Peptides against a protein of PDB entry 1ZZD. Designs and how they scored, part 7

Target 1, 109 residues: chain A of PDB entry 1ZZD
Amino acid sequence: FQVVNPYLLRDLVDLGIWDEGMKQYLITQNGSIQGLPNVPQELKDLYKTVWEISQKTIINMAADRSVYIDQSHSLNLFLRAPTMGKLTSMHFYGWKKGLKTGMYYLRTQ

## One batch from the design tools (peptide; aimed at target 1 Q55 G85 S89 M90)

Design b1_p19_1_s2 (made by RFdiffusion4, then SolubleMPNN; from b1_p19_1, 7 letters changed)
Fold by OpenDDE base, seed 5:
Formats: structure tokens, sequence, C-alpha cells
Structure b1_p19_1_s2 (fold): chain B 109 residues (1-109), chain A 19 residues (1-19)
């Protein structure tokens, strides 16, 4: 199975910075390349992990799927450091966006 | 009215989702 995004792997190889050290770094960083100084910002923007993108974006994507799917589906949300305010806002925003399910599976690191 | 106020309260903190 793929521990690292295969496209990210390709791009890192193309940059000539892929090695065992890089692999271990990504594992310890849960796939994040944001802290790497030798990676172009364009790639950092492209390969944001689920922990790094806006939770609002995740909810928006789920809402977009609900337009095409008649059945309800669960939503996975990812937070590094959840707060009560953030969780409450996420719940409300999901409702506001008209998600067909109120079931949110919160994942934390 | 109460619901509207509640909704405004939640919208006030939507920015937390972008952090």
Amino acid sequence: as target 1 above (109 residues)
Amino acid sequence: KELEELMKLFEKYEHLLDE
C-alpha cells in the first residue's frame, strides 16, 4: 500500500530530494511537506493534507457531493487540535450547507 | 428571532473553520 501520495512521491523524485530520510520525515509528519524548505510553495499548496486544508473546504466538498447523491453519507472531519468553538461551528456549518446526514466522524491526531 | 440570533452567533465563529 501507499504510505505517501504517489503523485507527491513522483514530484519529490523529480525534484531530486526523495530519499529514505525524506520518507521517514513524511511518516513522522503525517504526510505533510509544509515544513520542508526545499519544496516549492506550489507543491506545498497542492499537497496539503486533510489536517491542513480548511475544514470548511471539506464540508463544502461533502455538500457538493450531496447534490448528486440522493442517499445520506457520513462525513469524516480531521482536526489537529479541536476546540469547543471549532467543533460547534463545524456542526452548524455542516447543517447550514444542507448535508443530508448529521453524522460526523471526528478524527484527531 | 432567537433562532436568527443563534445563527448569527454561529456565523460569527465560522472563521475558526479556516484556521
Scores: peptide ipSAE 0.043, ipTM 0.515, DockQ to the pose 0.677
OpenDDE base, seeds 1, 2, 3, 4: peptide ipSAE 0.037, 0.039, 0.034, 0.038; ipTM 0.532, 0.508, 0.505, 0.520

Design b1_p19_1_s3 (made by RFdiffusion4, then SolubleMPNN; from b1_p19_1, 8 letters changed)
Fold by OpenDDE base, seed 5:
Structure b1_p19_1_s3 (fold): chain B 109 residues (1-109), chain A 19 residues (1-19)
Amino acid sequence: as target 1 above (109 residues)
Amino acid sequence: SLEEKLEELFKKYEHLLDE
């Protein structure tokens, strides 16, 4: 898989900050640019990885899909540092949103 | 009721999703 989003790569090149060091940094950060001080916040917001977006947003999207289909699809979630509290909240939130299927697959870093 | 209990739990834990 591509660690660096091709559109992100383009934007970083356009900013003139793309180099081998940046590439290696992104690899170690699993594609995240959130920690880079020389990247505009607008780009940081645009290129949030699946590990950085709100899990609530992910669940909402899944719930929204279920409104238009007879049976909800399996939910896949991504957590960088899961805690029992966070996992519990995810389950309950999913329940509240009427997800017919529980969390099928959980990925962690 | 069960619904009320669940709602309380939802309110208690939903903030953790944004952390």
Scores: peptide ipSAE 0.045, ipTM 0.523, DockQ to the pose 0.600
OpenDDE base, seeds 1, 2, 3, 4: peptide ipSAE 0.042, 0.040, 0.042, 0.039; ipTM 0.548, 0.557, 0.534, 0.515

Design b1_p19_1_s4 (made by RFdiffusion4, then SolubleMPNN; from b1_p19_1, 9 letters changed)
Fold by OpenDDE base, seed 5:
Structure b1_p19_1_s4 (fold): chain B 109 residues (1-109), chain A 19 residues (1-19)
Amino acid sequence: as target 1 above (109 residues)
Amino acid sequence: MEEEKNMELFKKNEHLLDE
């Protein structure tokens, strides 16, 4: 089941815009608030989903973690609209960043 | 040569990772 981020919930409540309609909206948008006109940009930046974070950032984070984990941990990437160019770039960027394992699982939306 | 080609392809498409 889908769970709304509790911190996001809190902030939306604080903004006074939380209701059942908002909840349903978030579900249909896979947790994204980027399309909401009444949400400050600061909050949009804070609550980016995995689909909205740059792949480079994700790979960088994985590379940082790899310093502290063994070779058995693999990278999971999320792409809304994968292209061959993007996939190839992710592969080589991961390699460049010294990831111990290649991309094991690719999730598409 | 294949490796070089792949690397060039990577460099060409690296900007796509920022999206």
Scores: peptide ipSAE 0.041, ipTM 0.538, DockQ to the pose 0.812
OpenDDE base, seeds 1, 2, 3, 4: peptide ipSAE 0.039, 0.037, 0.037, 0.037; ipTM 0.557, 0.544, 0.522, 0.522

Design b1_p19_2 (made by RFdiffusion4)
Pose (drawn by RFdiffusion4):
Parts: C-alpha cells; sequence; structure tokens
Structure b1_p19_2 (pose): chain A 109 residues (1-109), chain P 19 residues (1-19)
C-alpha cells in the first residue's frame, strides 16, 4: 500500500501540484515537504514531520499540558543527528521542566 | 556542581535537537 496525510493531500490537490513529481518524491523523502520547490511556506510550516520539530517545543508543550495531568504522559522523543550531548541536554531540559516522564522511547537516526 | 554541568549541555545543545 501507501497513503499520504489526507490534509496535506487535500492541499496538494487544491493547488493542482499533486502531479507525479509528488507521490514519488514524497515517499523517497520520508514524507517531508520542506524544500519541495513548489509548495507554499505556510504548508511547509503546517506539515512538519516530528523530525523537523525541535524536541524543545515538544518538551515545552508537554510541560504546559502536564499541570493538568494527574498522572503522566508517554513522551516519545525524536532525534535527528543524535549525539550524546544533545541527548544529555534533552534529558536535563525535561528534567528541569519538572516532567514526570522525561522519555518513553527514543526514536533516532 | 553536577546540575551546573548539565545546564551547560542545555545551553550548548538545546537549539540543535532537530539538526
Amino acid sequence: as target 1 above (109 residues)
Amino acid sequence: ELLEKYQEYVDEYVDQWNE
């Protein structure tokens, strides 16, 4: 099989750019749209992959919501070019934000 | 001292987590 994010899909059709220079490009690019040559910036900002969102924002939104969470939440973390240093900062950042769950799985590479 | 050491990692690396 293979199916594209239906919201991203609707928007590519609405621009008529859902030509084949897409279904194919999208798959051999992890499903990323940044740096596609013919796509508006607003779509680029809206359809960031998790790998394209700073884990800083992920942790901040987790901290925000956590004051309303009686228990905890499964906070999966995603690192692109993972170094021991980046991981250390990510752990301490979540730690100093007072999170109960600093990390569920680390998905990497 | 241990917590300062970890803070230094935050100062150095936190804006690079998605790079």
Fold by OpenDDE base, seed 1:
Structure b1_p19_2 (fold): chain B 109 residues (1-109), chain A 19 residues (1-19)
Amino acid sequence: as target 1 above (109 residues)
Amino acid sequence: ELLEKYQEYVDEYVDQWNE
């Protein structure tokens, strides 16, 4: 059971490319539109799924926020296929960026 | 030396963080 982003649905309808085929495509792709050739890049950037967002950017933003707060805050990271190398590198990067606590939660696809 | 090794490690895998 997939819930389509209502704004994405609107934009796809406005583009005139929404149909049953598109619906089934989104279901099979878990909501990703990155592979669609008939979607403007601007919309692809806007409607990235959590699995398509740079986790480096997420860590950077968390590190920036941590400068202004004393208490540790949650950091949720998303990786399609976690490996020891990815996790170790992410932990080191976060540590080097000055995060007060390690990764709070890792979600995998 | 250890930090350098880990930095290289980051550089190796950073592109796999959904970027």
Scores: peptide ipSAE 0.134, ipTM 0.729, DockQ to the pose 0.618
OpenDDE base, seeds 2, 3, 4, 5: peptide ipSAE 0.037, 0.031, 0.130, 0.031; ipTM 0.542, 0.456, 0.716, 0.437

Design b1_p19_2_s1 (made by RFdiffusion4, then SolubleMPNN; from b1_p19_2, 9 letters changed)
Fold by OpenDDE base, seed 2:
Structure b1_p19_2_s1 (fold): chain B 109 residues (1-109), chain A 19 residues (1-19)
Amino acid sequence: as target 1 above (109 residues)
Amino acid sequence: DFEKKLQEYVDKYIDKLNE
């Protein structure tokens, strides 16, 4: 499964373009929004991978994880055995710490 | 089912964002 970055999700919702089609698009495009013509370039730039201290902290919270950066500079976290509680905690931790960029997806390995 | 729960979480989150 894939968990979308909550800030990306927020921004897509704010743009009014989040729907089932968008969800499937993100899945098929490995989280990349670079190819979306209806997304402002500002957001495309914003969600390019930027290494932040808060991201490192969140990454360290993962038990068995790996980091993958795709061709679109998306940062994907891969957990071997994620739990709902752990995923929720990571999302909310990022929210509390103001993590806005870098992490596109949390995925199962 | 974990996937179902996750989807419900996402849906709830989206609803919250739109409040």
Scores: peptide ipSAE 0.025, ipTM 0.378, DockQ to the pose 0.024
OpenDDE base, seeds 1, 3, 4, 5: peptide ipSAE 0.000, 0.006, 0.023, 0.023; ipTM 0.184, 0.161, 0.444, 0.409

Design b1_p19_2_s2 (made by RFdiffusion4, then SolubleMPNN; from b1_p19_2, 12 letters changed)
Fold by OpenDDE base, seed 2:
Structure b1_p19_2_s2 (fold): chain B 109 residues (1-109), chain A 19 residues (1-19)
Amino acid sequence: as target 1 above (109 residues)
Amino acid sequence: MEEEELQEAVEKYIDLTNK
């Protein structure tokens, strides 16, 4: 399970390149945009170092705008019985996978 | 971040996803 960085999602939308294809690409690339030829280098450089956002901000933006990157079945199973524990686990796992920073947020954010 | 703030955010997400 993976969650798209909400700021990245915003910027991709602003660039007009966000679509289903982009979503699938991000799934396969674990959230990385480094290999995208149609993304400005400036943006690549920006998100190369993005690793810290407050838990509250992440959750709020995920609720409002962010796209969850996972198989539909996995997401459906999660959403069928959302609990505090499941949501927390999903949130941090997805974010960890996207940012590749481990469980740092769970402990310090 | 305070635990209470995190809980509020989580609850908000749950509410939105259950709509």
Scores: peptide ipSAE 0.027, ipTM 0.322, DockQ to the pose 0.063
OpenDDE base, seeds 1, 3, 4, 5: peptide ipSAE 0.027, 0.014, 0.020, 0.023; ipTM 0.322, 0.277, 0.307, 0.332; seed 4 fails the geometry check

Design b1_p19_2_s3 (made by RFdiffusion4, then SolubleMPNN; from b1_p19_2, 12 letters changed)
Fold by OpenDDE base, seed 2:
Structure b1_p19_2_s3 (fold): chain B 109 residues (1-109), chain A 19 residues (1-19)
Amino acid sequence: as target 1 above (109 residues)
Amino acid sequence: MEEEELEEAVKKYIDKTNE
């Protein structure tokens, strides 16, 4: 199955940042590009996911032990003192390190 | 969503999952 929006794929290709690593990152992030520092903000705004729009609700649900993507120990350590800067860094770090799991993301099936 | 609201939500999640 294709997780990535085809228009997003096109734009990422145009940016020259599309590769297998990016693909895996997007799969891990359920299509979110919000954590990518090398993506223009206008694209981030354009391709916001439902999660990104309703972040507080989803995080609250996750806090209530809902089904979510389990996080690695490295991510747990990274988020001990979370800031938006750290969250962005986490996403970027996850991308660079090829991490396939994420914290506080409600799992959908 | 405001940055502060997101951070608070994340903190809440972390606190809850650490219980």
Scores: peptide ipSAE 0.029, ipTM 0.380, DockQ to the pose 0.064
OpenDDE base, seeds 1, 3, 4, 5: peptide ipSAE 0.006, 0.006, 0.013, 0.007; ipTM 0.230, 0.185, 0.253, 0.242

Design b1_p19_2_s4 (made by RFdiffusion4, then SolubleMPNN; from b1_p19_2, 9 letters changed)
Fold by OpenDDE base, seed 3:
Structure b1_p19_2_s4 (fold): chain B 109 residues (1-109), chain A 19 residues (1-19)
Amino acid sequence: as target 1 above (109 residues)
Amino acid sequence: DELKKLQEAVDKYIDKTNE
């Protein structure tokens, strides 16, 4: 997966806030703009990193798709600091939601 | 490694916009 969203970079340039400082900020924040005070909230909502997206939401989306297809798509989860308990909970949650396929990709930051 | 990838992507974007 891409670490940097190219559309995010474009929008930052369009906002006129792109500079060397912003570049370094993104590098240190792994592409996250959530901490930037001068960025509209709508952009923050739009450009959440894979680590900032609710894993439960991802599971729900996968489960929703499984209603229409024979096999659910591979579930890709991204966790900053996964614990065994959290992974177990996610597994059971997916099971309850009717996912036929377990986690295929588990990525940690 | 991820930071390097990010740096490369950003640099690539900057280079492209400066052309």
Scores: peptide ipSAE 0.025, ipTM 0.366, DockQ to the pose 0.016
OpenDDE base, seeds 1, 2, 4, 5: peptide ipSAE 0.018, 0.024, 0.016, 0.021; ipTM 0.371, 0.444, 0.360, 0.362

## One batch from the design tools (peptide; aimed at target 1 G85 S89 Y93)

Design b1_p20_1 (made by RFdiffusion4)
Pose (drawn by RFdiffusion4):
Structure b1_p20_1 (pose): chain A 109 residues (1-109), chain P 20 residues (1-20)
Amino acid sequence: as target 1 above (109 residues)
Amino acid sequence: SEWHEEELEELEEYLEEEEE
C-alpha cells in the first residue's frame, strides 16, 4: 500500500501540484515537504514531520499540558543527528520542566 | 547548539550544588 496525510493531500490537489513529481518524491523523502521547490511556506510550516519539530517545543507543550494531568503522559522523543550531548540536554530540559515522564521511547537516526 | 550548551552548563552547576 501507501497513503498520504489526507490534509496535506487535499492541499496538494487544491494547488494542482499533485502531479507525479510528488507521490514519488514524498515517499523517497520520508514524507517531508520542507525544501520541496513548489510548495507554499505556510504548508511547510503546517506539515512538519516530528523529526522537524524541535524536541524543545515538544517538551514545552508537554509541560504546559502536564499541570492538567493527574497522572502522566507517554512522551515519545525524536532525535535527528543524536549525540550524547543532545540527549543529555533533552533529558535535563524535561527534568527541570518538572515532567513526570521525561521519556517513553527514544526514536532516532 | 547554544541551547544545548546552556542546558549542559545548568546541569553541571546543579550537580556541583548536589555534591556540596
Fold by OpenDDE base, seed 4:
Structure b1_p20_1 (fold): chain B 109 residues (1-109), chain A 20 residues (1-20)
Amino acid sequence: as target 1 above (109 residues)
Amino acid sequence: SEWHEEELEELEEYLEEEEE
């Protein structure tokens, strides 16, 4: 099971290339953008490194970003008893806060 | 596929809400 990377989706939207065709392509490619001709190489390189990480690790990193940024107490509830729904919520939160603070690609300790 | 389409749809909705 793979969780959708919110950072990847946002970047594709920002590039103006996100559509139903792109969505289906990503689904069939398990989130890989390496084969997309209309994606900048720098973005491919960025997500190539991330793509080698387990989805669980990616979610944890996103959760860590969220805790680092704000609302640590509320997010601790998610970490204590994580469900798939909670992890997704934390992923969304991390993405949202990352965009606002300029910490979009921050790696936390 | 390992990607869950329903989760992708939820993420799309989230992004749309943030742009409003």
Scores: peptide ipSAE 0.026, ipTM 0.452, DockQ to the pose 0.227
OpenDDE base, seeds 1, 2, 3, 5: peptide ipSAE 0.005, 0.005, 0.011, 0.020; ipTM 0.271, 0.281, 0.257, 0.394

Design b1_p20_1_s1 (made by RFdiffusion4, then SolubleMPNN; from b1_p20_1, 8 letters changed)
Fold by OpenDDE base, seed 5:
Structure b1_p20_1_s1 (fold): chain B 109 residues (1-109), chain A 20 residues (1-20)
Amino acid sequence: as target 1 above (109 residues)
Amino acid sequence: SSEDEELLKELEELLEELEK
């Protein structure tokens, strides 16, 4: 699963680069646009901060519990005894609280 | 693990700096 800020989605649409490939890319990158070649740097800077804040919220919630950190990707956090429902709830809650706005749900094909 | 806790702390500090 992946949650994307609706304003990011809007901006990507406005740039004319939103498509299924972009969606799948974001899923694999945990919502990060930093590696996209067709995105202006100012937009990357803007949403880097937003993305980091959202992840900070998730980290704070996870830190209150026993967690496993995937060192291959520093922002991939897992509970010691995770269920899909619990992980989903935590992720959505973190994004919601961090962004203070709605979320766009992305799924794989 | 102790390594995980250290990494978590480092990430928290880094993210706090990015929020400024």
Scores: peptide ipSAE 0.018, ipTM 0.317, DockQ to the pose 0.046
OpenDDE base, seeds 1, 2, 3, 4: peptide ipSAE 0.014, 0.015, 0.016, 0.014; ipTM 0.360, 0.357, 0.272, 0.312

Design b1_p20_1_s2 (made by RFdiffusion4, then SolubleMPNN; from b1_p20_1, 10 letters changed)
Fold by OpenDDE base, seed 5:
Structure b1_p20_1_s2 (fold): chain B 109 residues (1-109), chain A 20 residues (1-20)
Amino acid sequence: as target 1 above (109 residues)
Amino acid sequence: SEEDEELLKELEEEKKKLEL
């Protein structure tokens, strides 16, 4: 199931605007807070989803992630011929894997 | 690693090609 970003949850609680309605809103909006009028712009900028950032930012994030991954043959081949499609796929895959793992650990610890 | 640096270089080249 979809889990709300725990850091976003913390910040929304600190703002005093977290409730069940907010939770349901985030779920239906795939984690986006861009449409919320009672959220400071600074938080909106901080918690942009992968669908809300520029393609340039996506590539930058993918490149940054590449620095920290162990080089496997499959991943190397994937990056050896970079295209917009491949870079996007890598970013989304890495994002999804990181999100799932991170959220699991944050829930259990 | 050197391999990582090469991959990053390729990514930067792709950014230029895409005019991003």
Scores: peptide ipSAE 0.017, ipTM 0.294, DockQ to the pose 0.060
OpenDDE base, seeds 1, 2, 3, 4: peptide ipSAE 0.009, 0.014, 0.010, 0.006; ipTM 0.209, 0.290, 0.250, 0.202

Design b1_p20_1_s3 (made by RFdiffusion4, then SolubleMPNN; from b1_p20_1, 13 letters changed)
Fold by OpenDDE base, seed 3:
Structure b1_p20_1_s3 (fold): chain B 109 residues (1-109), chain A 20 residues (1-20)
Amino acid sequence: as target 1 above (109 residues)
Amino acid sequence: DKEDQELLELLKKELEELKK
């Protein structure tokens, strides 16, 4: 299934700007909200900090899990016991490193 | 994307090296 940062979704709902259009936008933008004009700068800054994640942690997840791209515009992640924190870290790390995948897919082992 | 997959593989290799 498609993975979007669950914390971001929560915040967008709280702002009252969440809808299906926003959902699709986030998917195509790898979870980035930096280009949204109707999002407060404070929120944008908050999720910029998510990119500051331990390299060791991210590498551990990459090596211990099956990660692949099954098509030109998707990234598939296989996690045995995914947590919201882990998913968020992987999501924004991928963005920081310049992954071109427009959609993230999570599959449990 | 090919380059995305390559990056992921590099991360895996990097961890393996750190474990040594």
Scores: peptide ipSAE 0.017, ipTM 0.262, DockQ to the pose 0.093
OpenDDE base, seeds 1, 2, 4, 5: peptide ipSAE 0.016, 0.014, 0.009, 0.015; ipTM 0.282, 0.233, 0.243, 0.261

Design b1_p20_1_s4 (made by RFdiffusion4, then SolubleMPNN; from b1_p20_1, 10 letters changed)
Fold by OpenDDE base, seed 1:
Structure b1_p20_1_s4 (fold): chain B 109 residues (1-109), chain A 20 residues (1-20)
Amino acid sequence: as target 1 above (109 residues)
Amino acid sequence: SEEEKELLEELKKELEELLK
């Protein structure tokens, strides 16, 4: 289930560029505005930071949850760079071969 | 499992480094 960032929604509305087309675009882009030509760079930078902070939080929370992880648990990671993708795939590959437990979902940005 | 915890911690460290 994908939810639009409420702050991003507000900013896009304030810019007057929010419409159904924009909504569909964000859905296909997993919430990324980096490729939009009509968005100020300042906002792009802002939401880069927000995204990075959110990912760090998710990672930290996942690490905390690791104490309680069993076969039924799942981990969701959002990666915004190919380097991160490669890193994650390497770890998950090793996990799949050796541990054969858990479910991991990878999303790229 | 303990192995899962260790692998997750390793992933955590490396991902945190990439996100700096």
Scores: peptide ipSAE 0.025, ipTM 0.312, DockQ to the pose 0.049
OpenDDE base, seeds 2, 3, 4, 5: peptide ipSAE 0.015, 0.024, 0.015, 0.016; ipTM 0.270, 0.282, 0.262, 0.296

Design b1_p20_2 (made by RFdiffusion4)
Pose (drawn by RFdiffusion4):
Structure b1_p20_2 (pose): chain A 109 residues (1-109), chain P 20 residues (1-20)
Amino acid sequence: as target 1 above (109 residues)
Amino acid sequence: EEEWHEEVLEELEEFLEEEE
């Protein structure tokens, strides 16, 4: 099979750029749209992959929501070019933000 | 981002020194 994010899909059709220079490109690019030559910036900002969102923001939103969470939440973390240093900063940042669950799975590479 | 990681690591070193 293979299916594209339906919201991203609707927008690419609404611009008529859903030409084949897309279904193919999208698959052989992890499903990323940053750096596509013909796509508006607003769409780029709206459809960031999790690999393209700073784990800092992910941790901050988790901290924000956590004051309303009686228990905890499964906070999966995503690192692009993972170094031991970046992981260390990620753990400490979540730790100093007072999170109960600093990390569920680490997805990487 | 790199600067943020360095800053967070410096904070961690300072915390560990206080814990010692």
Fold by OpenDDE base, seed 4:
Structure b1_p20_2 (fold): chain B 109 residues (1-109), chain A 20 residues (1-20)
Amino acid sequence: as target 1 above (109 residues)
Amino acid sequence: EEEWHEEVLEELEEFLEEEE
């Protein structure tokens, strides 16, 4: 499955189209916004899911996604650790930038 | 999978609300 990018979420909020209906839609669509008529095309191009790219890249990113999911659960044990940002950078690949935002939130909680 | 996805989305929503 696809995890919703936190920057995508921010952009949808900024567009004023984020609501409970949008939330449920993204869940059912595995994070894809490609089918949304009220989202600008440039945003769709920016936030393509792993399933919307080449097969070779899909396989690689699917493996990376698995690492992302596994590490996200393990890192929940280190919510308040000062080294969280460094760990995020080391253990995450394509999603590390988005996860840094998420980890920041988790640290403050 | 759906339950996990919902949890992540809820946490992200809370983050966005705190940022505003």
Scores: peptide ipSAE 0.026, ipTM 0.429, DockQ to the pose 0.025
OpenDDE base, seeds 1, 2, 3, 5: peptide ipSAE 0.021, 0.006, 0.021, 0.022; ipTM 0.394, 0.322, 0.397, 0.384; seed 3 fails the geometry check

Design b1_p20_2_s1 (made by RFdiffusion4, then SolubleMPNN; from b1_p20_2, 10 letters changed)
Fold by OpenDDE base, seed 1:
Structure b1_p20_2_s1 (fold): chain B 109 residues (1-109), chain A 20 residues (1-20)
Amino acid sequence: as target 1 above (109 residues)
Amino acid sequence: DDEFEKELLEELKKLLEELE
């Protein structure tokens, strides 16, 4: 179950480009609009930043709350243009530390 | 181990900040 960002939905409607095709596209792209040629760069920059901030907040909350760690919840991390070095570091760090339960999933934008 | 997972999350936080 994926919920579209209400502000993004508003902006897409205002642009007149919201339709079923756009909805399906966003589902397959996990809400990313970065690849859309008909979206102004200003909006891409805005929601890129919002998404990064959101992920940062999620990570911070997970790190601060032992409740999240104790549960078999998954952590989805979306990174903007990560380098291979960063991805490799994340992978190896997780493996070496021996995560118990909880699935960590990395996705790129 | 909860401590290991916390450490990982903190490291991921740092990596994310570098990409912002």
Scores: peptide ipSAE 0.018, ipTM 0.403, DockQ to the pose 0.051
OpenDDE base, seeds 2, 3, 4, 5: peptide ipSAE 0.017, 0.015, 0.016, 0.017; ipTM 0.363, 0.274, 0.306, 0.321

Design b1_p20_2_s2 (made by RFdiffusion4, then SolubleMPNN; from b1_p20_2, 11 letters changed)
Fold by OpenDDE base, seed 5:
Structure b1_p20_2_s2 (fold): chain B 109 residues (1-109), chain A 20 residues (1-20)
Amino acid sequence: as target 1 above (109 residues)
Amino acid sequence: DDEEEEKLLKELEELLKKLE
């Protein structure tokens, strides 16, 4: 199933640009907001960093577990990543732990 | 990879501070 980053959703709503078209745009852009002209650069930098962390995490988990994740699954995972109240090192640790558990489950299937 | 991840996490923290 598809899930949208709740913080990204909030930010886009606050900017007044969230709609079905925006949702489809994010899907076509693999979750990237870098090309959006109405998004402040600070938010672009924030979510770029989140994306990079997520990519490295998924790559490491995939390499460790020898599990292939296709583009659609990776997009869903990345959009789900920052679900905590605040994006801190501790929160990312919790997120990574959850993903590792999920990857283990997928490997056993 | 761990060092790079820590770097990215630190960058994220700094960006979050700017957004506060």
Scores: peptide ipSAE 0.050, ipTM 0.487, DockQ to the pose 0.043
OpenDDE base, seeds 1, 2, 3, 4: peptide ipSAE 0.015, 0.018, 0.011, 0.008; ipTM 0.302, 0.343, 0.268, 0.243

Design b1_p20_2_s3 (made by RFdiffusion4, then SolubleMPNN; from b1_p20_2, 11 letters changed)
Fold by OpenDDE base, seed 1:
Structure b1_p20_2_s3 (fold): chain B 109 residues (1-109), chain A 20 residues (1-20)
Amino acid sequence: as target 1 above (109 residues)
Amino acid sequence: DDKEEEELLEELEKLKKLEE
């Protein structure tokens, strides 16, 4: 599944631009807000895409209360250059954080 | 899921009100 940063969600709500259309847009853009014309540049600078945040952050977001823009039951991670060692580490970290769903799907650019 | 999203949004709105 694709996780939406809850702080980003908050800010979009505060801007009054969060709606179903925005949700669908984010789905198609893999969570990127960089192409949104109605989002202040300050927010674009503040929020990194899922490709730019650390995998630990992604796992933390999954472990904590977060918004999923799809209905998948499997954790999806985004990696540019995955290695077996890194995947193993992320798996164990996720376990340590008490994730109910283990890592199943890995996306790469 | 959608229900979880709605609940989180509601919680965020509550937090927003507390920050005002």
Scores: peptide ipSAE 0.009, ipTM 0.248, DockQ to the pose 0.018
OpenDDE base, seeds 2, 3, 4, 5: peptide ipSAE 0.006, 0.007, 0.000, 0.006; ipTM 0.233, 0.236, 0.210, 0.191

Design b1_p20_2_s4 (made by RFdiffusion4, then SolubleMPNN; from b1_p20_2, 9 letters changed)
Fold by OpenDDE base, seed 1:
Structure b1_p20_2_s4 (fold): chain B 109 residues (1-109), chain A 20 residues (1-20)
Amino acid sequence: as target 1 above (109 residues)
Amino acid sequence: DDEEDEKLLEELEELLKELE
């Protein structure tokens, strides 16, 4: 199934161009923003490597799940019986974790 | 399947609002 990259969704909202039309566009274009005239080229260039970003998110999610599986019955149930809503939450959790890591590096450099 | 994808995107919107 199609899932919009959380970072892309954030950036589209920040640009103020996220709406019902944009949502439908992304569905029909398999998440590609390359054809959008109102998106800065810099953002298009960034998301030419959206797959790399997605992989980083997946890695972070996997790492977080590994930590929480050892601590939470709720997370164990989450993994055993995932729903679409739970999967969506996982994606955003991974995204949020990525932001925290990014901020960490910005502070330590 | 497009309807399911749309529903997923709506859920993502909702979560994004909660994170902001």
Scores: peptide ipSAE 0.018, ipTM 0.310, DockQ to the pose 0.096
OpenDDE base, seeds 2, 3, 4, 5: peptide ipSAE 0.014, 0.015, 0.013, 0.017; ipTM 0.339, 0.378, 0.294, 0.294

